# Peptides against a protein of PDB entry 6B9H: the designs that were tried, part 135

Target 1, 151 residues: chain A of PDB entry 6B9H
Amino acid sequence: AELCESLLTWIQTFNVDAPCQTVEDLTNGVVMAQVLQKIDPAYFDENWLNRIKTEVGDNWRLKISNLKKILKGILDYNHEILGQQINDFTLPDVNLIGEHSDAAELGRMLQLILGCAVNCEQKQEYIQAIMMMEESVQHVVMTAIQELMSK

## One batch from the design tools (peptide; made by RFdiffusion4, then SolubleMPNN)

Design b2_p29_3_s2 (from b2_p29_3, 18 letters changed)
Fold by OpenDDE base, seed 1:
Order: C-alpha cells, then structure tokens, then sequence
Structure b2_p29_3_s2 (fold): chain B 151 residues (1-151), chain A 29 residues (1-29)
C-alpha cells in the first residue's frame, strides 16, 4: 500500500536500533515502540518499552500481543496527553498485521504514530522534518495528516 | 491549557498543509 510504503520511509528517518527495512520488519511492533519512545520518552519510557518483547521471530501471537500493547499506548497517549485529537479514527486491525503482515492495516498503525508525532511536544521538529522529505513521500504523509485532522 | 495547546497545534498543522499544497500547486502549474 502506498500509505504504508511512504510511512515506512518516514519511520526510517528515526534511525531506531531495530531493523526497519521492510514491511515485515515492522510487524512485531519493536520499531514502532522505539519510534514512540523517541517521540515522547517521558510517556513512552523505558518501563513501557520493556513491555514489548524483542525476541518475537515469526511468532504471530507474540506480534499481535506487542501490537495490542502499542495500540493501547497510542490511544492512551492520545487521551491523556494529546487530548483526544484522534477521535473516531479508523483503528488498525492488529491481528491482520501480526498474522498476515497486512500492509494496509500497518499503514493505519503508522498513521496513528504520525498523529502522535505531529501533536507531541516536539511537533514542530517533526513537521519540519516532513517538509524536508522527498515530494512524493511528503505528499502521502501530508494527506495522512489531513485525514487525521478531518476525522 | 490543553485546549489552547490543541488549537495551536491545529493552527500549525493547517499552516504547514497550506504551505505544502501551495508549493505543490506552483510546481504543477
């Protein structure tokens, strides 16, 4: 999916420790968790990150478990810190991500993370970074932001 | 307040979107 591909490129700009070259690399949630920690390390602190299992392999059950924790973290962050900026937004199906590496649903998950970035304390930094991205990727990211703001 | 911060965020995001759209439109013109 175009959304997933562009947001994967965006995710790669965070330079996290975990491999993040392919869609499948994101399905265990480790990259996403590390990105969230970079976005707001006070909220997504080391204790939170330690709840995400890193030795998942191809175990789709463990992937789904991680993804559920991450989704909960995002939703809680939205409610507690961001003030429910992303209400009534279509939630990703983490089962499809974990079990089938569904790119469309993964794109939706990454879009939620994008929502965190553009609404966090360092929002201006992330907005500026987006403005420096390649135009085609930038357009998709911007469209994703627009969708978040309109729902 | 949190509400004020949210309004500021929305304003900044909208300004960003408008800027990018304007630039893209200029390139396509």
Amino acid sequence: as target 1 above (151 residues)
Amino acid sequence: SMAERQRETQEQLQAFIDKVEAARAAKLA
Scores: peptide ipSAE 0.068, ipTM 0.607, DockQ to the pose 0.841
Fold by OpenDDE base, seed 2:
Formats: C-alpha cells, sequence, structure tokens
Structure b2_p29_3_s2 (fold): chain B 151 residues (1-151), chain A 29 residues (1-29)
C-alpha cells in the first residue's frame, strides 16, 4: 500500500535501533515503540517500552500482543496529552498486522504515529522534517495528515 | 488549554499543507 510504503520511509528517518527496512520488520511493534519513545520520551518512557517484548520472532500472537499495547499507548497519549478524541477514527486491525503483515492496516497504525509526531511538543521539528522529504513521500504524508485533521 | 493547543496545532498543520501544495503546484507549472 502506498500509505504504508511512504510512512515506512518516514519511520526510517527516526533511526531507531531495531531493523526497519520492510513491512515485516514493523509487524512486531518494536520499531513503532522505539519511534514513539523518540516522539515523547517522558510519556513513552523506559517503563512503557519495557512492556514491549523484543524477542518475538515469527510468533504472530506475540506480535499482536505488542501491537495492542502500542495502539493503547497511542490512544491514551492522544487523550491524555494531545487532548484529541479519536473515537471516530478507523482504528487499525492489529490482528491483521500481526498475523498477516497486512500493509493497509499497518499504514493506518503508522498514520496514528504520524498524528502523535505532528501534535507532540516537538511538532514543529517533525513538520520541518517532513518538508525536507522526497516529494512523492511528502505528498502521501501530507494527505495522511489532512485525513487526520478532517476527522 | 487542550483546545487552544489543538487550534494552534491545526493552524500550523494547515500552513504546512498549504506550503506543500504550493510547492507541488510550482513543480507542475
Amino acid sequence: as target 1 above (151 residues)
Amino acid sequence: SMAERQRETQEQLQAFIDKVEAARAAKLA
């Protein structure tokens, strides 16, 4: 999916420790958790990060477990810190991500993380970073932001 | 307030979107 591909490229700019080259690399949630920690380390602190299992392998059940924790973290962050209710948003199906590496649903997940980045305390930094991205990726990211703002 | 922060964020994001759209339009011209 175009959304997932572009947001994967965006995720790679965070330069996290975990491998993040493919869609499959993101399905265990470790990269996403590390990205969220970079976005707001005070909220997504070490205690939160330690809840995410890093040695998952191909165990889709463990992937789903991690993804559920991450999704909850994102939703809580939006409610508690960003002051935004996203109940009307179409939430990603983490089961499809974990079990089938569904790129469309992963794209939705990454879009939520994008929402965190452009609304966090350092939002201007991330906005500026997006402005420096390759045009095709930038366009998709912009469209994803527009969608978030319209809901 | 949270509402004020959201409004400010929306303004900044809209400005960003406008800039991106303008840049795209310029490239197509």
Scores: peptide ipSAE 0.068, ipTM 0.613, DockQ to the pose 0.673
Fold by OpenDDE base, seed 3:
Structure b2_p29_3_s2 (fold): chain B 151 residues (1-151), chain A 29 residues (1-29)
Amino acid sequence: as target 1 above (151 residues)
Amino acid sequence: SMAERQRETQEQLQAFIDKVEAARAAKLA
C-alpha cells in the first residue's frame, strides 16, 4: 500500500537498531517499539521496551502479541499524554499484520506512530524532517496527518 | 510552487498541533 511504503520510508529516518528495510521487517513490532522510544523515551522507557519480544522470527503469534502491546502503548500515550481521541473502529488489525504482513493495516499502525511524532515534545524536529522528505513521500505523509486531524 | 506547498504543509501541521494542545489544556482545566 502507498501509505505503508511512504511511512516505511519515514520510519527509516529514525535510524533504529533493528532492521527496517522491508514491510516484513516491521511486522514483529520491534522497529515500531524502538521508534516510539525515540519519540518519547520517558513514556516508552526501557521497562516498556523490554515487554516487546525480540528475535521473534516467523512466529506470527508472537508478532501479534508484540503488536497488541505496541498498539495499547500508542493508545494509552495518545489518551494520557497527547490528549487525542482515537476512534476504536478505525484501529489497525494487528492480526492481519502479524499473520499476513498486511501492508494496508501496517500503514494504519505506522500512521498512529506518526501521530505520536507530530505531538511529542520534539514535534518540531519531526515536522522539519517531514518537510525535508522527497515530495511524493511527503505528500502521503501529509495526507496521513490530515486524516488524523479529521478524527 | 514547491515553496507554497511547504508553507501549506507547515500550516496544516501547526493547525493540528494547536488543536491537540487546546484539547489537552481543556482536559487539565
Scores: peptide ipSAE 0.094, ipTM 0.649, DockQ to the pose 0.036
Fold by OpenDDE base, seed 4:
Structure b2_p29_3_s2 (fold): chain B 151 residues (1-151), chain A 29 residues (1-29)
Amino acid sequence: as target 1 above (151 residues)
Amino acid sequence: SMAERQRETQEQLQAFIDKVEAARAAKLA
């Protein structure tokens, strides 16, 4: 999916420790968790991060467990910190992500993380970083942001 | 130029975000 591909490229700009080169690399949630910690380390602190299992392998049940925790974290962050700046949105199906590496649903998950970045305290930094990306990626990312904030 | 397009995109994105934030602030007031 175009959304997932562009947002994967965006995720890679965070230079997290976990491998993040492929869609499959993101399905266990570890990269997502590390990205969220970079976005807001005060909220997504070490205690929160420690709830995410890192040695998951191909265990799709563990992937789903991680993804559920991450999704909850994102939603709570939106409510508690961002003040619902991200409009009500169709939630990604984390079961499809964990069990089948569904790129479309993964794209939706990454879109929520994008929403966190462009609404957080350091939003200007992330917006500027997006503007330095390849033009086609910029377009997709901008559209994704607009979708989150206009619905 | 690429730089011009980039500035235009940034301005458009920022304007949109500012609009949304302003609307949110207004609702809270």
Scores: peptide ipSAE 0.079, ipTM 0.632, DockQ to the pose 0.039; fails the geometry check

Design b2_p29_3_s3 (from b2_p29_3, 11 letters changed)
Fold by OpenDDE base, seed 4:
Formats: structure tokens, sequence, C-alpha cells
Structure b2_p29_3_s3 (fold): chain B 151 residues (1-151), chain A 29 residues (1-29)
């Protein structure tokens, strides 16, 4: 999926500690959790991050558990902090991500994280970083932002 | 064309940044 591929490239710009080279690397949620912490460390603090299991291996049930926590965190963040700036979005199916590494659903998940980044306190910096990305990736990311911010 | 696509993307992102900056400036007043 083009969306997932481009957003994976975007995620890699965060330089998190967890491996994030492949779609499979993202399915356990650890990278996503670390990215969210970078986006807003006050909200996604260490206590929140500690709820995400880091050594799940190929256990898709544990992956799904992590992903559910992350999705809840994003939704709560959108409601409590962002003032519901992300509107009318289709929720990703975390079961498909965890169990089947579904790239399309993962793309939707990453898109929500993108929504957090472009609406957080450091939104300007993240948008500027996107403007510096490779053209093809930039286009996909911009389209994804437009979709999230459309009312 | 590729050039047109690039221009459109850059314009949209710049507009987004401008809106963010404007809100930041207003909040700091």
Amino acid sequence: as target 1 above (151 residues)
Amino acid sequence: SLEEEQKETQELLQEFIDKVQKKKEEEER
C-alpha cells in the first residue's frame, strides 16, 4: 500500500530506538508508541509507554493488545488535547495489523499518528519536516493530512 | 505533470504552515 510505504518513511524520520525498517517492524506497536512519545512526551509519558510490551516477538495476540492501547491513546489524545481536530476518520482494524500485518490498516494507523503530529504543540516543526521529504512521499503524506483535516 | 504535482503539494503544505504560524502568533499576543 502506497500510504503505508510513505508513512513508514515518515515514521523513520523520528529515529526511534526500536527497529522500524519494515512493515512487520511496526506491527507490535513499539515504534508507534515511541513516536507518539516524541510527539507529546507529556501526554504519552513513561507510565503510558510502560503499558506497551516490548518483547512480544511474533505473538500476534500481544501485538493486538499493544495496538489497541495505542489506538486508544490516539483517540484519547485527539479528544483531550487536540480538541478533535482529527475528524470523521475510519478506524484501523488493529486485529488485521497484529495478526496479518495488513499494510492498508497499518497505513490508517500511521495516518492517525500523522494527525497527531500535525496538530500537536510542535505541529509547525513536523509540517516543515514533511515539506523537506522526498517528493513522492511528500505528496502521499500531504494527501493523508488533507483527508484527516477535511471537515 | 511532476512539476505541477510538486508545486501543488508545496503550496498546500506552506498554507498549512502559515495557518499554524498565524495561530501561534495570535496566542502569544
Scores: peptide ipSAE 0.078, ipTM 0.623, DockQ to the pose 0.074
Fold by OpenDDE base, seed 3:
Structure b2_p29_3_s3 (fold): chain B 151 residues (1-151), chain A 29 residues (1-29)
Amino acid sequence: as target 1 above (151 residues)
Amino acid sequence: SLEEEQKETQELLQEFIDKVQKKKEEEER
């Protein structure tokens, strides 16, 4: 999906330790967890990160477990820190992400992380970074932000 | 305040959106 591909490119700008070159690389949640820690290390601290299992391999049950923890973290962050600025009426299906590497659902998950970035304490820096990206990626990211703002 | 911060966020995001939309429209002409 175009959304997933563009947001994967955006995720790669964080330069996390975990591999993040393909859709499959994101399905275990490790990259997403590391990105969230960069967004707000005080909230997504080491204790939180330690709840995410590494070395998952192809175990889709462990992937789903990680993804559920990440989704919960995002929702809690939205309510406790961001003042409920992210729309969570339609949540990504983490089962489809973990078991089938569903790109559409993964795109929705990454969109929630985008919502965290553009509403966090360092929101200005993340927005400026997006403005420096390739135009086609900017367009998709812009549309994703519009969806978050319009609801 | 929280409201002030949220307002600033919305303004910054809208500015970005307007900029990208304007550029796209100009390229399509």
Scores: peptide ipSAE 0.118, ipTM 0.673, DockQ to the pose 0.806
Fold by OpenDDE base, seed 2:
Structure b2_p29_3_s3 (fold): chain B 151 residues (1-151), chain A 29 residues (1-29)
Amino acid sequence: as target 1 above (151 residues)
Amino acid sequence: SLEEEQKETQELLQEFIDKVQKKKEEEER
């Protein structure tokens, strides 16, 4: 999906340790967890990150477990830190991501992470970084942000 | 305050959206 591919490109700018070249690389949640730690290391601290299993392989049950923890982390972060600025009208189906590598649902998950980035303490820096990306990515990110801002 | 932070965020995001939209429109002409 266009959303997933563009947000994958955005995720790659974080330069995390885990491989993040393909949609499949994101399905175990390790990259997403590392990105969230970069966004807010005080909230997504080492203790939180240690709850995410890194040696998952193709075990879709472990992928789903990680993704559920990440989704919960995002929702808790939105409630506790961001003041509920992220619109959660459509939550991603982490089962489809973990078991089937569903790009559309993965895109929704990455959109929530985008919501964290543009609402966090370093929001201005992340926005500026997005504005320096290629136009096709900027367009998709803009649309994704518009959806998050819609109430 | 939280309200002020939320307002600042909304303004920043809207500014970003406006800039990207303007650039898109210019390139499509």
Scores: peptide ipSAE 0.113, ipTM 0.669, DockQ to the pose 0.847; fails the geometry check
Fold by OpenDDE base, seed 1:
Structure b2_p29_3_s3 (fold): chain B 151 residues (1-151), chain A 29 residues (1-29)
Amino acid sequence: as target 1 above (151 residues)
Amino acid sequence: SLEEEQKETQELLQEFIDKVQKKKEEEER
């Protein structure tokens, strides 16, 4: 999916420790958790990050467990910190991500993380960074933001 | 305040959207 591919490119700009070269690399949630910590380390602190299991391998049950925790974290962050700026019109199916590496559903998850970035304390810096990205990626990110802002 | 922060966020996002849309329209002409 174009959404997932573009947002994967965006995720790679965070330069997290975990491998993040493919869709499969993101299915265990470790990259996403590390990205969220960079977005807001005060909220997604070490205690929160330690709840995400890092040695998951191909265990899709553990992947789903991690992804559920991450999704909950995003939703709680939206409610407690962002003032409900993100519209959760369609929540990602973490079961499909964990068990089948579903790119479309993963794209929806990454879109929620994008929502966190453009609403966090460093929102201006993240927006400026997006403005410097390749045109095709920039367009997809813009569309994704528009969708999040829709009433 | 939270309201002010939300307003600032919306302004920044709108500026970004406007710039990207303008660039796209220019390239498609």
Scores: peptide ipSAE 0.145, ipTM 0.690, DockQ to the pose 0.864; fails the geometry check

Design b2_p29_3_s4 (from b2_p29_3, 14 letters changed)
Fold by OpenDDE base, seed 3:
Structure b2_p29_3_s4 (fold): chain B 151 residues (1-151), chain A 29 residues (1-29)
Amino acid sequence: as target 1 above (151 residues)
Amino acid sequence: SMEEEQKETQQLLQEFIEQVQARAAAKAA
């Protein structure tokens, strides 16, 4: 299954300000941060978002720095807000994402964001939105959610 | 309660999974 490709399509439904057409567009973490803010703006507020550098370019070190902050935010959110509903997951290698645009690792990170969306206060709305997506994408998203639930 | 909310979330997600699986099974038949 093309996890990253399908989850990229899912991410695009958020209509964030940052470009999000390619895998490369996601490697600096800016799109992910904006998506997380939409998921829970009270937790991922402007102060949190401002910690993510937006002028990164091809600097993979800055990408990794951003991605580490994103991952920490997700983990903290899971612990503090979601009651650890996301369990026994393999941590994405943010170094491979930032330095090599590794799609497999990026897919795993997007899966964690999916976990946040389907467990947040507005979970019903996000699940309904997924049900309106193309069937092949729904299947991959379903599989990703099932994997999170089975852990 | 938080426990009740989590249970409801699991039920909602399970229903979604079952719907997608049922559709896939129908197409494969």
Scores: peptide ipSAE 0.264, ipTM 0.771, DockQ to the pose 0.819
Fold by OpenDDE base, seed 5:
Formats: sequence, structure tokens, C-alpha cells
Structure b2_p29_3_s4 (fold): chain B 151 residues (1-151), chain A 29 residues (1-29)
Amino acid sequence: as target 1 above (151 residues)
Amino acid sequence: SMEEEQKETQQLLQEFIEQVQARAAAKAA
């Protein structure tokens, strides 16, 4: 999906330790968890990160388990820290992400992480970083932000 | 307040959107 492809490129700018070159690399949630820790290390601390299993392999059940924890973390972060600035959103289907590497649902998940980045304490820095990206990616990211703002 | 912070965030995001749109329009011209 176009959304997933562009947001994957955006995710790659975080330079996390876990491999993040393909859609499949994101399906176990490890990259997403590391990105969230960079966004807000006080909230997504080491204790939180340690709940995400890193050696999942191709086990889609373990992937789904990780993804559920990450989604819960995002929702809790939105409620407790962001003041519910991300609202009226459609929840991604983590089952489709974990079992089938569904790009559309993964895109929705990454969009929520984008929502965290543009509403966090360092929102200005993340927006500036996006402005330095390829314009085709910027367009998709812009659209994704517009969707978040319209809710 | 959270309301003020939300308004500031929305303004920042809107400015970003306008900048991206302006660049796209300039390239197409």
C-alpha cells in the first residue's frame, strides 16, 4: 500500500537497531517498539520495551502478541500523555499484520505512530525531519496527518 | 493548558501541510 511504503521510509529515518528494510521486517513489532522508545523514552522505557519479544522468527502468533502490546501502548500513550489528540481513528487489525503482513493494516499502525511523533514533546523536530524527506513521501505523510487532524 | 497545546500543535501541523502543498505546486508550475 502507498501509505505503508511511505511510512516505512519515514520509519527508516529513525535508524533503529532492528532491521527495517521491508514490510516483513516490521510485522514482528520490534522496529515499531524501538521507534516509540525514541519518540518518548520516558514513557516507552526499557521496562516497556522488554515486554516485546525480539526473537520471534516467522511465528505469527508471537508477532500478533507483540503488535497487541504495541497498539495498547499507543492507545495508553494517547490517553495519558497526548490528551487524546489522536481521536476517532480506525484501529489496525494486528492479526492481518502478524499473519499475512497486510500492508494496508500495517500502514494504519504506522500512521498511529506518526500521530504520536507529531504530538509528542519533540513534535517540532519530527516535523522538521519530515520536511527533509523526498517530496513524494512528504505528500503521503501530509495526507496521513490530514486524516488524523480531520477526526 | 492541554487545549492551548492542542491548538498550537494543530497550527504547527497545518503550517507543515501548507509547506508541502506549496512545494508541490511550485514543482508543477
Scores: peptide ipSAE 0.233, ipTM 0.759, DockQ to the pose 0.834
Fold by OpenDDE base, seed 1:
Structure b2_p29_3_s4 (fold): chain B 151 residues (1-151), chain A 29 residues (1-29)
Amino acid sequence: as target 1 above (151 residues)
Amino acid sequence: SMEEEQKETQQLLQEFIEQVQARAAAKAA
């Protein structure tokens, strides 16, 4: 999916420790958790990050478990910190991500993380970073943000 | 206030969107 591909490129700009070169690399949630910690380390602190298992391998049950925790974290962050600025979004199916590496659903998950970045304390820095990306990626990110704003 | 911060966020996002759209329109012309 175009959304997933562009947002994967965006995720790669965070330079997290976990491998993040392919869609499959994101399905265990470790990269996403590390990105969220960079977005807001006070909220997504070490205690929160330690709940995410890193030794997952191909175990789809563990992937889904991680993804559920991450999704919950995003939803709680939206409620507690962002003042529900991300509104009326379609929840990603974490089962499809964990078991089937579904790119469309993964794209929706990454879009929620994008929503966190553009609404967090460092929002201006993240927007500026997006403006420095390749034009085609910027267009997809812009569209994704518009979708979040229109809901 | 939180309301003011939310307004600033919306303004920032809107400006970003407009910049991307303007550039796309210019290249398409």
Scores: peptide ipSAE 0.245, ipTM 0.763, DockQ to the pose 0.786
Fold by OpenDDE base, seed 2:
Structure b2_p29_3_s4 (fold): chain B 151 residues (1-151), chain A 29 residues (1-29)
Amino acid sequence: as target 1 above (151 residues)
Amino acid sequence: SMEEEQKETQQLLQEFIEQVQARAAAKAA
């Protein structure tokens, strides 16, 4: 999906330690967890990150377990820190992400992370970074932001 | 056209920034 592709490119700008070149690379949640830690290390601290299993391999059950933790983290962050600035959104199906590498559902997950970035303490820095992205990617990312704001 | 699309994107960015700033200001008040 175009959304997932563009948001993957956006995710790559975080320069996390875990591999993040393909959709499949993101399905275990490790990259997403590391990105969230960069977004707000005080909330997504080392204790939180340590709950995410890093040696998952192709075990889709472990992937889903990680993804559920990450989704919960995002939702809790939205409620506790962001003041529910992200609302009326369709929850991604983490089962489809973990078991089938569903790009559309992964895109929805990454969109939520995008929502965290543009509402966090360092929101201006992330917005500025988006403003400097390649044209086609920038358009998709901003459309994704608009969708979150319109709900 | 691509030019029009780029302009629309920039408008969206500006609106988003303004909304974020307004939200931050409201929270600080």
Scores: peptide ipSAE 0.124, ipTM 0.666, DockQ to the pose 0.037

Design b2_p29_4_s1 (from b2_p29_4, 14 letters changed)
Fold by OpenDDE base, seed 2:
Parts: C-alpha cells; structure tokens; sequence
Structure b2_p29_4_s1 (fold): chain B 151 residues (1-151), chain A 29 residues (1-29)
C-alpha cells in the first residue's frame, strides 16, 4: 500500500535501534514504540517502553499484544496530551497487522503515529523534516496529515 | 535541463502547499 510504503520511509528517518527496513519489521511494534518514545519521551517513557516485548520473533500473538499496547498509548496520548487534535480516525485492525502483516492496516497505524509527531512538542522539527522528504513520499505524508487534522 | 526545472518547480509547489496546509490547520485550532 502506498500509505504504508511512504510512512515506512518516514519511520526510517527516526533511526531507531530496531530493524525497520520492511513492513514485516514493523509488525511486532518495537519500531513503532521506539519512534513514539522519540516523539515524546516524557509520555512514552522507559516504563511504558518496557511493556513492549522485544523478543517476539514470528509469534503473532505477541505481536498483537504489543500492537494493542501501542494503539492504546497513541489513543491515550491523543486524548491526554494532544487534546484530540487527531480527528475521526478509523482504528487499525492490529490483528491483521500482527497475524498477516496487513499493509493497509499498518499504514493506518503509522498514520496515527504521524499525527502524534505533527502535534507533539517538537512538531515544528518534524514538520520541517517532512518537508525534506522525497516528493512522492511527501505528497502521501501530506495527504495523510490532512486526513487526520483537517476540519 | 527542462526536466530538472520542472522537477524543481513541482517540488517547490509541493512544499508551499504543505506549509499552507499546516498553517491552515493551526489557525483552525
């Protein structure tokens, strides 16, 4: 999916410790958790990050467990910190991500993380970074932001 | 080249639209 592919490229700019080269690399949630910690380390602190299991392998049940925690974290962050600036979104199906590596659902998950980035304390820096993305990627990211935040 | 110029123009237009979009979103908050 175009959304997932572009947002994967965006995620790679964070240079997290976990492998993040493929869609499959993101399905266990470890990369996403590390990205969220970079976005807001005060909220997604070490205690929160430690709830995400890092040694998952191909265990889709553990993947889903991690993804559920991450999704909850994003939703709570949006409500508690962002003041619900992310509007009227469709929840990603974490079961499809964990069990089937569903790119469309993963794209929706990454889109929520994008929403966190452009609304966090460091929003201006992330906006500037997005402006430096390759044109085709930037277009997809821009559209994704518009879907989340336009009123 | 012509192609390079067109690419640069498209890039600048996209950047401009992105900034305008973000400014609009912020103003509507």
Amino acid sequence: as target 1 above (151 residues)
Amino acid sequence: SREEEERRKRREELRKKFLEMMEKIEKER
Scores: peptide ipSAE 0.128, ipTM 0.691, DockQ to the pose 0.771
Fold by OpenDDE base, seed 1:
Parts: sequence; C-alpha cells; structure tokens
Structure b2_p29_4_s1 (fold): chain B 151 residues (1-151), chain A 29 residues (1-29)
Amino acid sequence: as target 1 above (151 residues)
Amino acid sequence: SREEEERRKRREELRKKFLEMMEKIEKER
C-alpha cells in the first residue's frame, strides 16, 4: 500500500536499532516501540519498552501480543498526553499485521505513530523533518496527517 | 536546468501547503 510504503520511509528516518528495511521487519512491533520511545521517552520509558518482547522470530502470536501493547500505548498516549488530538479513526487490525503482514493495516498503525510525532512536545522538529522529505512521500504523509487531525 | 527548477518549485509549494495546514491545526487547538 502507498500509505505503508511512504510511512516506512518516514520510520526509517528515526534510525532505530532494530531492522526496519521491509514491511516484514515492522510486524513484530519492535521498531514501532523504539520509534515511540524516541518520540516521547518520558512516557514510553524503559519500563514500557521492556514489555515488548524482542526475541519473537516468526511467532505470529507473539507479534500480535506486541502489537496490541503498542496500540494500547498509542491510544493511552493520545488520551493522557496529546489531549485527544487524534480524532475518530478506524483502529488497525493487529491480527492481520502479525499473522499476514498486511501492509494496509500496518499503514494504519504507522499513521497513528505519525499522529503521535506531530502532536508531541517536539512536534515542530518532526514537522520540519517531514517537510524535508521527497515530494511524493511528503504528499502521502501530509494526507495521512490531514485524515488524523480533521474534525 | 528548467526541469530541475520546476521540480524545486513543486516541492516548495507542497511544503508551503503542509506548513499552512499544520499552522491551522495548531491555531484550532
């Protein structure tokens, strides 16, 4: 999916420790958890990160478990820190991500992380970084933000 | 080249639109 491809490119700008070159690399949630910690290390602290299992392999049940924890973290962050700035949205199906590496659902998950980045304390830094991306990727990212923030 | 200048112009226009969008969002908070 175009959304997932562009947001994968965006995720790669964070330079996390975990491999993040393919859609499959993101399905265990480890990259996403590390990105969230970079976005807000006070909220997504070491205690939170330690709940995400890093040695998952191809176990789709463990992937889904991680993804559920990450999704919960994002939703709690939106409620407790962002002040509900991410509006009504369709939740990603983490079962399809974990079991089938569904790119469309993964794109929706990454879109929520994008929502965290553009609403966090360092939102201006992330906005500037997005503005420096190539125009085709930037267009998709901009549209994704519009969808999240539209009232 | 002319083509490079046109691409630069398109990127700048997109960045301006993005900035305007984000400024609007910030003001509505």
Scores: peptide ipSAE 0.118, ipTM 0.686, DockQ to the pose 0.800; fails the geometry check
Fold by OpenDDE base, seed 4:
Structure b2_p29_4_s1 (fold): chain B 151 residues (1-151), chain A 29 residues (1-29)
Amino acid sequence: as target 1 above (151 residues)
Amino acid sequence: SREEEERRKRREELRKKFLEMMEKIEKER
């Protein structure tokens, strides 16, 4: 999906330790968890990160378990820290991500992470980084932000 | 070139919209 591809490019700018070159690389949630820790290490601390299983392989059940924890973390972060600024218009189906590597649903998941970045304490930094991205990617990311902030 | 100028204008418009979004986010807090 176009959204997923653009947000994958955005995710790659975080330079996390886990491989993040393909859609499949993101399906176990490890990259997403590491990105969230970079966004807010005080909230997504080591204790939180340690709940995410890193040795998942192709086990879709473990992927789904990780993704559920990450989604819960994002929703809790939005409620507790961001003041519910993210509009949860469509929640991702983590079962489709974990079991079928569904790019559209993964895009929705990454969009929520984008919402965390543009509403966190370092929101200015992340928005500036997005403004420096390639035009076509930037347009998709900006549209995704608008969808999240619409009320 | 004309094409380069048009591309520059598009990027500047996007930049402006991002700045407006930043201001909106701050005002809503």
Scores: peptide ipSAE 0.110, ipTM 0.686, DockQ to the pose 0.607
Fold by OpenDDE base, seed 3:
Order: structure tokens, then C-alpha cells, then sequence
Structure b2_p29_4_s1 (fold): chain B 151 residues (1-151), chain A 29 residues (1-29)
């Protein structure tokens, strides 16, 4: 829960168009897709973003479908662009996120997005932004980065 | 205040460790 809460705060710094105030707001993948587009708009382009359904409501099947596309995008990005700098170790269970709004699994998903941010072309910008965050949030975020990138 | 200074020191130490960690990871790639 601590990981998810801190990474939600981090996600909010992107100022995306979709609502991103609660854990529930992230369960359909729309916010995450918009964040990924900001991280690398050349890779996560408009065509990619258009594959994510924006009006899913409480339909957990559509949420899961979106989340699977997001996860695939992250993994492909890591392999094709980042040179496998992110260690997958434990992948998030998108079924638990979509159907039950599982905060722990959502935290793992957001952690992967964090890995994309600190390895992308604008990684220095995102690292500097993290260094300016509130202490408690900063600690969790930096620990999350360490877990992803440590060998 | 003393408490504020202690918090500042903790943040700076965390920052330093983070930067060192990132540099080490980059060199090991």
C-alpha cells in the first residue's frame, strides 16, 4: 500500500488529462497510458494510445484488457528501447488490478512505469523531479528504483 | 530548527546514496 500511495503521488506530477486522484482512477490504465506517452511520445505514440479504451466504467474485463496492453507496452519498451535495464523479477497481476483494484499489484505496475522514466531519454529530468519530492515519498520512490535496477 | 536541520541532513544523505547508486548501476551496464 505504501508503494502504491507514493507512486500515485509521483504519477500525479505528470498532470495528465485523465483523473488520477485515487487508486481506483488508475485501474483502467488510461492514466498510465497517458503517463507513458509523456515519458516517450515517439514510442508510445498516438496510435499506441488509441488502443487503450477510455470509457470502460466499472467493466473489469475492459480494465484488464487495457492493463494487459499497458504491461506489454512497458515490457516491449524495456526490451526494444531501454536495453533491458529494468529487472522484471515479479510482474504485476493485472487481473487483480482490474477486478479488485489491488493496490499492491497496482504499485508493481507503477513501479515499472517509474523504471521507464528513470531510463528514458529525459531520465535526468525525472530524476531531478524525484529529488525534489517530499521526503517520505522520495524515500519510497528511490527504494523502488533500486529494486528494479539492481542486479 | 533542530528537527528541520535533521530532516535536511537525512534528505541530503538519501540524495547522495541515490546518485551513487545510479552511477554504479550505469557503470555496471
Amino acid sequence: as target 1 above (151 residues)
Amino acid sequence: SREEEERRKRREELRKKFLEMMEKIEKER
Scores: peptide ipSAE 0.114, ipTM 0.691, DockQ to the pose 0.591

